# Ledger of designs, part 300: peptides against a protein of PDB entry 4ASU

Target 1, 270 residues: chain A of PDB entry 4ASU
Amino acid sequence: ATLKDITRRLKSIKNIQKITKSMKMVAAAKYARAERELKPARVYGVGSLALYEKADIKTPEDKKKHLIIGVSSDRGLCGAIHSSVAKQMKSEAANLAAAGKEVKIIGVGDKIRSILHRTHSDQFLVTFKEVGRRPPTFGDASVIALELLNSGYEFDEGSIIFNRFRSVISYKTEEKPIFSLDTISSAESMSIYDDIDADVLRNYQEYSLANIIYYSLKESTTSEQSARMTAMDNASKNASEMIDKLTLTFNRTRQAVITKELIEIISGAA
Target 2, 83 residues: chain B of PDB entry 4ASU
Amino acid sequence: FTFASPTQVFFNSANVRQVDVPTQTGAFGILAAHVPTLQVLRPGLVVVHAEDGTTSKYFVSSGSVTVNADSSVQLLAEEAVTL

## One batch from the design tools (peptide; made by RFdiffusion4, then SolubleMPNN)

Design b2_p28_1_s3 (from b2_p28_1, 18 letters changed)
Fold by OpenDDE base, seed 1:
Structure b2_p28_1_s3 (fold): chain B 270 residues (1-270), chain C 83 residues (1-83), chain A 28 residues (1-28)
Amino acid sequence: as target 1 above (270 residues)
Amino acid sequence: as target 2 above (83 residues)
Amino acid sequence: EEEERRRYEERREELRKKLAELEAQRAA
């Protein structure tokens, strides 16, 4: 490699290092906010899931329609955040298909679609884009919930798959159940609840779905920002090491060039 | 008793004496061992009566309330403000 | 020929100085 080539590479890597360092700082700021906002969101979301856990809502085996909602974002450079969700979605879809169920998929964030489109394009109902630029709001979750309910796909049960935040260095891909209005209304375990108006139950279910989606978005966002911060830190360190190596190579190459020139002068070959 | 909005937690698995909630069908009081029910909130006043006799008031916009068979209660409001 | 020789010698000395500087930097 010529000195010019090495210099060009050094410049390129230094630029990458600057970018990754900047992205790390941005991710750190977003992470701090996300973590703070996750605390109430978790209480809120877990509260919404309490009914389904306590009522032990079961879907009859004869019902075959299953919906999978994968939650991630549009943004890259965050390690295995998207691939982990996609992997679990694939696994779940395969298991359900093996059980003779019909599976449809909704992607929250464009990255899920990018990973699964080739293999699962026929199963996708809709993908929600523009996720991850701004912190998710309850309004965003409500829009997704409404779109799902109005999609015309009459699922019996479903699964929402997202990354649950554990710590700055740890997340876990998890699955939570979602149920259709018909499944909830027909569940024997719901018989203990007082006479509930059908309209009330419908509205309740809409809130429940929005709540769960909101919770999932908050968990996903926090996990993503943390993972991005780590990824950018690692990238910056790797760039630094490469710069050091190339700098040494540059110096050695420069010395070799000088030596060659000296030999040419001494030999009179020039 | 859990009472939260998406952005704020007011009660987290607390023991309370009574909670008055505004529902679309009317306001009702949730006492200990209330029958299981599901309701949707309408904009209105929530009153929490603590076991120590203190009373807290909140204004809520919309949301849901769940009373489970185990007497656990989840009050989830889209927006809530302490009064 | 003598002028070219002088130029080569001057360049040689410059390169020797640069080499010495580089060696000193390695030894730092």
Scores: peptide ipSAE 0.015, ipTM 0.795, DockQ to the pose 0.005; fails the geometry check
Fold by OpenDDE base, seed 4:
Structure b2_p28_1_s3 (fold): chain B 270 residues (1-270), chain C 83 residues (1-83), chain A 28 residues (1-28)
Amino acid sequence: as target 1 above (270 residues)
Amino acid sequence: as target 2 above (83 residues)
Amino acid sequence: EEEERRRYEERREELRKKLAELEAQRAA
């Protein structure tokens, strides 16, 4: 490689490093906000899931329609955030299919669709785009919940799959159950709940779904921003190492060129 | 007793004496060992009576309230403010 | 002409010394 080639490459990598450092800082700011907002959201979301855990709602085996909701975002450069969700979605879909269930998929965020479109295109009901540019709000979750309920797919049971935030360096892909109104209303375990009006139950379920989606979005966002910080940090470190290597190569090449020129001058060949 | 909005937590697994909630079908008081029920909130006042005799008032918008068989209560409001 | 030749020879010797130093640095 010529000195010019090495110099050009050095310049390119330095620019990449600058970009990755900048992106790391942006991700850090978003992470800090997401983490603060996750604290109440987790209490809120876990509270919404409490009924399902306590009531031990069971779906009859003869019920075959299952909905999988994958939660991620539209934005890349965040390590395995999207692939982890997609992987679990695939696994769940395969397991359900093997059990004779009909599976439909909803993707929250365009990246899930991008990963699963080739293999699961026929199972997709809808993909929600424009996720991840701004912090998710309860309004956003409500819109998603409403769209899901109005999708026309009358599922019996569902699964929401998202990355739960553990720490700055750790997230875990998890699954939480979603139940249809019919499944909840017909569940034997719900018999202990007194005087539940059908309209009340319907409204309750709508809130429950919105609540769970909101929770999942907050967990996902926090996990994503943390993962992006890590990814950008790693990219910056890799760029730094490459810069060091290329700098050494540049110095060696420069010395070689100088040596060659000196030899040519001494020999009178030039 | 858990009382939270998406953005704020007011009570997290706390022991309270009574919680008065506004529901679409009317206001009701949640006491210890209340029968399990599910309700939807209407805009109105939530009053939390602590065991120490203190009372706290909140204005809530829409939401849900769950009373479970184990006496756990989840009050989840879309919006809530302290009064 | 003699002064230019002397300057040329001095420069050649300086370059030879620099070359030797560079070769020694590569061999280290």
Scores: peptide ipSAE 0.010, ipTM 0.802, DockQ to the pose 0.004
Fold by OpenDDE base, seed 2:
Structure b2_p28_1_s3 (fold): chain B 270 residues (1-270), chain C 83 residues (1-83), chain A 28 residues (1-28)
Amino acid sequence: as target 1 above (270 residues)
Amino acid sequence: as target 2 above (83 residues)
Amino acid sequence: EEEERRRYEERREELRKKLAELEAQRAA
């Protein structure tokens, strides 16, 4: 490679490094916020899931309609965040199909659709776009919940799949259950609960759905920002190493060129 | 007893004597060993009676309350403020 | 962030006012 080529490459990589460093800082700021907001959201979300865990709601085997909600975002450059969710969704969908269940999919974030479109396009009910630019709010979750409820798809049971935040260096893709009103109302385990008005139960379930979605969004966001921060850090380090290598190559090449020029001058061959 | 909004936690797995909640069907008090129930909150006053005799008041916009068989209680409000 | 915080604080104040009104109605 000529000095010119090396210089051009160095300049390009340095620019990439600047971009990745900047993105790291942005991700770090968003992560810090997301983590703070996740603390209450986790308590809130886990609280909403407590009923389902404690009541051990079982869906009868004859019930065939299953909904999968995958939660991620529209934004890339965050490692395996999207692929992890998509992989889990695909696995779950395959297992359910093998069990003779009808599976429909909702994607929260465009990346889910982009990954699964080719293989699961017919199973998608709706994809929510414009996710990940701003921190998710309870209002956002409510909109998603409402859209689901109004979709006309009468599922019996569902699964919400998202990345749970563990630490700045770790997340885990998890699944939480979603139950239809009919499934909950007919569950034997719910018989211990005092006479619950049908309207109350409906309202409760709608609220619960919004809560769970909100929780999943907060977990997903925190995981994503953390993963992005790590990814950008790694990219910056890789760029740094490449810069060092190319700089050494540049210096060696420069010396060789100078030496050649000097020899040509001294020999009178130029 | 857990009492939280999406943005704030007021109680997390705490032991309380009594919680008064405003529900759509009326206000009721949740005591120790209350029967399992589910209710939806209406805008109103939540009163938490601690074991030490202290009383805390909160205003909630909406939400839900769950009393489980294990006597755990989850009070989830969309919006809540301390009074 | 500041705008969201401001909105939250405004809502909190509104709720406090409503509560005060409700308490006043109960005391009467």
Scores: peptide ipSAE 0.009, ipTM 0.829, DockQ to the pose 0.043; fails the geometry check
Fold by OpenDDE base, seed 5:
Structure b2_p28_1_s3 (fold): chain B 270 residues (1-270), chain C 83 residues (1-83), chain A 28 residues (1-28)
Amino acid sequence: as target 1 above (270 residues)
Amino acid sequence: as target 2 above (83 residues)
Amino acid sequence: EEEERRRYEERREELRKKLAELEAQRAA
């Protein structure tokens, strides 16, 4: 490699390092905010899931329609955040299909679609884009919930798949159940609940869905920002190491060039 | 008893004596041995009666309330403020 | 051109002297 080539590479890597460092700082700021906002959101979301856990709602085996909601974002450079969700979605879809269930998919965030489009395009109902630019709000979750409920797909049971935040260096892809209004209303375990008005139950279910989606978005966002911060830190370190290596190569090459020039001058070959 | 909004937690698995909630069908008082039920909140006043006799008041916009068979209660409001 | 050639020759002689000194130091 010529000195010019090495210099160009050095410049390129230094620029990358600057970008990754900047992105790390941005991700860190977003992470800090996301983590703060996740605390109440987790209590809120877990509270909403409590009914389904305690009531042990079972879907009859004759019911075949299953909905998978994958929660991620539109933004890359966050390690395995998107692929982990997609992998779990694929696994769940395959298992359900093997069990004779009809599976439809909703993607929250464009990255899910990007990964699954080739293999699961026919199963996609809708993909929600513009996820991840701003922190998710309850309003956003409500919009998603409403669109899902109005999609016309009459699912019996579903799964929402998202990355749960554990720590700054750890997340886990989780699955939580979602149920249709009909499934909840017909569940034997719900018989212990006092006579619930159909309209009340419908409204309750709408809130429940919005709550769960909101929770999943907050978990996903926090996980994503932490992963991005780590990814950018790693990229910055790798760039630093490459800069050091290239600098050594540059110095060696420069010395060799100087030596060659000296020899040529002395030998009279130039 | 859990009482939270998307942005704030007021009670997290706390023991309370009584919670009065505004529901679409009217005022609903939740006692420790209340039967399981699901309700939707209307805008109004939530009153939490603690075991120590203290009373806290909150205004909620909308949301849901769940009373489970194990006497656990989840009050989830879209918006809530302390009064 | 002549001035550049002169500078080149002067530098060449300086470098030859330095090389000779370095070779003498190695032979030492």
Scores: peptide ipSAE 0.011, ipTM 0.803, DockQ to the pose 0.004

Design b2_p28_1_s4 (from b2_p28_1, 12 letters changed)
Fold by OpenDDE base, seed 1:
Structure b2_p28_1_s4 (fold): chain B 270 residues (1-270), chain C 83 residues (1-83), chain A 28 residues (1-28)
Amino acid sequence: as target 1 above (270 residues)
Amino acid sequence: as target 2 above (83 residues)
Amino acid sequence: EEEEERRRRERLERLREELEKLKEEAAA
């Protein structure tokens, strides 16, 4: 490689390093906010899931319609965040299909669609885009919940798949159940709840769905920002190492060039 | 007793004497041995009576309340403010 | 010829100095 080639590569890598460093800082700021906002969101979301856990709502085996909601974002450069969710979705879809169930998919974030479109395009009901630019709000979750309920797909049960935040260096892809109004109303375990009006139950279910979606979005966002921060840090470190190596190569090459020029001058060949 | 909004936690697994909630079907008081129920909140006043006799008041916009068989209560409001 | 020789010497000296500097930087 010529000195010019090395210099060009150095410049390119230095630019990449600047970009990744900047992105790291942005991700760090977003992560700090997301983590703070996740605390109440987790209490809120876990509270909403408490009914389903305590009532042990079971879907009859004869019910065949299953909805999978995958939660991620539109934004890349965050390690395995999207692929982890997609992998779990694929696994769940395959298991359900093997059990003779009909599976439909909703993607929250465009990256899920990008990964699954080739293999699961026929199973997609809708994909929500423009996820990840701003922190998710309860309003956003409500819109998603409403669209799901109005989709016309009469699912019996479903699964929401998202990355749960553990720490700045760790997340876990998890699944939480979602149930249709009919499934909840017909569940034997719900008989202990005193004289629940059908309208009340419908409204309750709408809130529950919005709550769970909101919770999943907050977990996903926090996980994503932490993963992006780590990915950008690693990229910056790799760039730094490459810069060091290329700098050494540059110096060695320059020495060789100078030596050659010196010989030419001394020999009178120049 | 858990009382939270998406952005704020007011009570987390706390023991309370009574919680008065505004529901679409009417206002009712939740006691320790209240029967399991599901209700939807209407805009109104929530009153929490602590075991020590202190009373806290909140205004809520909407949401849900769940009373479980194990006497656990989840009050989840879309928006809530302390009064 | 004398001017060319002077320029050659100056170039040689500059290259020698640069080479020594690079060697020092590499050894460090």
Scores: peptide ipSAE 0.167, ipTM 0.831, DockQ to the pose 0.005; fails the geometry check
Fold by OpenDDE base, seed 4:
Structure b2_p28_1_s4 (fold): chain B 270 residues (1-270), chain C 83 residues (1-83), chain A 28 residues (1-28)
Amino acid sequence: as target 1 above (270 residues)
Amino acid sequence: as target 2 above (83 residues)
Amino acid sequence: EEEEERRRRERLERLREELEKLKEEAAA
């Protein structure tokens, strides 16, 4: 490689490093906010899931319609955040299909669609785009919940799949159940709940769905920003190492060039 | 007893004497060993009576209330503010 | 001719100095 080639490559990598460092800082700021907002959101979301855990709602085996909601975002450069969710979605879809269930998929965030479109295009009901630019709000979750309920797909049971935040360096893809109004209303375990009006139950379920979606979005966002920080840090380190290597190569090449020029000058060939 | 909004936690697995909640069908009080029920909140006042006799008042917009068989209660409001 | 020789010597000295500097940096 010529000195010019090495110099050009060095310049390019230095620019990349600058970009990745900048992105790391942006991700760090977003992470800090997301983590703060996750604390109450987790209590809220876990509270909304308490009924399902305590009531032990079972879906009859003859019920075949299953909805999978994958939660991620539109934004890349965050390691395995999207692929982890997609992988879990694929696994769940395959298992359900093997059990004779009909599976439909909703993607929250365009990246899920991008990964699954080729293999699962026929199973997609809707993909929500414009996810991840701003921190998710309860309003956003409500919109998603409403759209889901209005999708026309009368599922019996569902699964929401998202990355749960553990720490700055760790997340885990998890699945939480969602149930249709009909499934909840017909569940034997719900018989202990007194005087539940049908309208009340419907409204309750709408809130529950919105609550769970909101929770999943907050977990996902926090996980994503943390993962992006890590990814950008790794990219910056890799760039640094490459810069060091290229700098050594530059020095060696320059020495060789100088030596050649010296010989040419001394020999009178130039 | 858990009482939270999406952005704020007021009570997290706390022991309380009584919680008065505004529901679409009317206001009701949740006492110890209340029968399991599901309710939807209407805009109104939530009053939490602590074991020590202190009372706290909150305004809530909408949401849900769950009373489980194990006496756990989840009050989840879309918006809530302390009064 | 004398001016060309002077320029050649100056170029040689500059290149030698640069080479020595690069060798020192590589050996650090």
Scores: peptide ipSAE 0.177, ipTM 0.838, DockQ to the pose 0.005; fails the geometry check
Fold by OpenDDE base, seed 2:
Structure b2_p28_1_s4 (fold): chain B 270 residues (1-270), chain C 83 residues (1-83), chain A 28 residues (1-28)
Amino acid sequence: as target 1 above (270 residues)
Amino acid sequence: as target 2 above (83 residues)
Amino acid sequence: EEEEERRRRERLERLREELEKLKEEAAA
């Protein structure tokens, strides 16, 4: 490689390093906020799921309609955040199809659709875009919940798939159940809950859905920001190593060029 | 007893004597041996009676309350403030 | 001819200095 080529490459990599460092700082700030906001959201979300865990709601095998909600964002450069969710969605969809279930998919964040559009386009009901730029609010979750409930798809059971935050260096893709009003109302295990008004139960389920979606968004956001921070840190380190290598190569090449020029001058050939 | 909003936790798996909640069908008190039920909150006052006799008051906008068979209670408000 | 020789010597000196600097930087 010529000195010019090495110099150009050095400039390019240095610019990339600046960008990745900047992105790391931005991700770090967003992560810190997300982590703080996740603490109450987790208590809130886990509280909402408590009924389903304790009541051990079972969906009859004759019920065939299943909804999969994948939660991620629109933004890239966050490692395996999107692919992990998509992989779990694919696995779940395949398992359900093998069991003779009808599967529909909702994507929260455009990246889910981007990954799954070729193989699962016919199963998508709706994709929510503009996710990940701003921290998710309960209002956002409510909008998603409402859209789902008004979609006209009468699912029996569903799965919400998202990345649960473990630590700054770890997340886990998890699945939580979603149940339709009919499934809950008909569940034998719910018989112990006395004389629940149908309207009350409907409203309760709307809140429950919104709560779970909100929780999943908060977990996903925190996981994403932490993963992005790590990815940008790794990119910055890789860039640094490459800069060091290229700098050494540059110096060696420059020395060789100078030596050649010196020989030419001394020999009178130049 | 768990009482939380999306942004704040007031009680997390706490033992309380009684919780008074405003529901769409009316206000009711949740005691330790309360039967399992599901309710939706209306805007109003939540009163938490601690075992030590202290009383805390909260205003909630909306939400849900669950009383489970194991006597666990989840009070989940969309918005809540301490009074 | 004398001016060309002077320019050649000056260029040679500059290149030698640069080479020495690069060698010092590589040895550090």
Scores: peptide ipSAE 0.165, ipTM 0.834, DockQ to the pose 0.005; fails the geometry check
Fold by OpenDDE base, seed 5:
Structure b2_p28_1_s4 (fold): chain B 270 residues (1-270), chain C 83 residues (1-83), chain A 28 residues (1-28)
Amino acid sequence: as target 1 above (270 residues)
Amino acid sequence: as target 2 above (83 residues)
Amino acid sequence: EEEEERRRRERLERLREELEKLKEEAAA
């Protein structure tokens, strides 16, 4: 490589390092906020899931319509955040199909669509874009819930797949169940709740769905920001190492060039 | 008893004597051995009676309340403030 | 001829100085 080539590469890597360092700081700030906001959101979301966990709602085997909601974002450079969700979605879709179920998919965040579009395009109902620029609000979750309920797809059971935050260096892709109003109302385990007005149950289910979506968004966001922070830190370190290596190469190459020029001058060949 | 909004937790798996909630059908008092039920909240006053005799008041906008067979209660408000 | 020789000497000296500096930097 010529000195010019090395210099150009050095400049490029230094710029990358600057960008990744800046992105790390931004991700760190967003992570700190997300983690704070996740604390109450987790209590809220887990509380909403308590009914479904305790009631042990079973979907009849003759019911074949299953909905998969994948929760991620539009933004890249966050390690395996998107691919982990997509992988779980693919696995679940395949398992359900093998069991003779009809599967439809909703993507929260454009990255899910980007990964699954080629193989699962026919199964997609809707993709929600503009996820990840701002912290998700309950209003955002409500909008998603409403659009889902109004999609016209009469699912019996569903799964929401998202990354649960564990620590700054760890997340886990999780799956939580979602149920249609009909499934809830017809579940034998819900018989102890029989005196519930149909309108009340409908409204309750709408809140439940919004709550679960909100929770999943908060978990996903926190996981994503932590992963991005780590990814940018790693990128910055890698860039630093490359800069050091290239600097050594530059120095060696320059020494060789100078030595050659000295020899040429001394020998009278130049 | 769990009482939370999306942004704030007021009670997390706490033992309480009684919780009064505003439902669409009227005021609803939840005691320790209340039968399982699902309700939707209307805007109004939530009153939590602690075991020690203390009473806390909250205003909620909307949400849901769940009473389970195991006597666990989840009060989930869209918005809630301490009064 | 004398001017060319002077320029050659000056170039040699500059290159030697640069080389020594680079060697010192590489050894650090």
Scores: peptide ipSAE 0.173, ipTM 0.837, DockQ to the pose 0.005; fails the geometry check

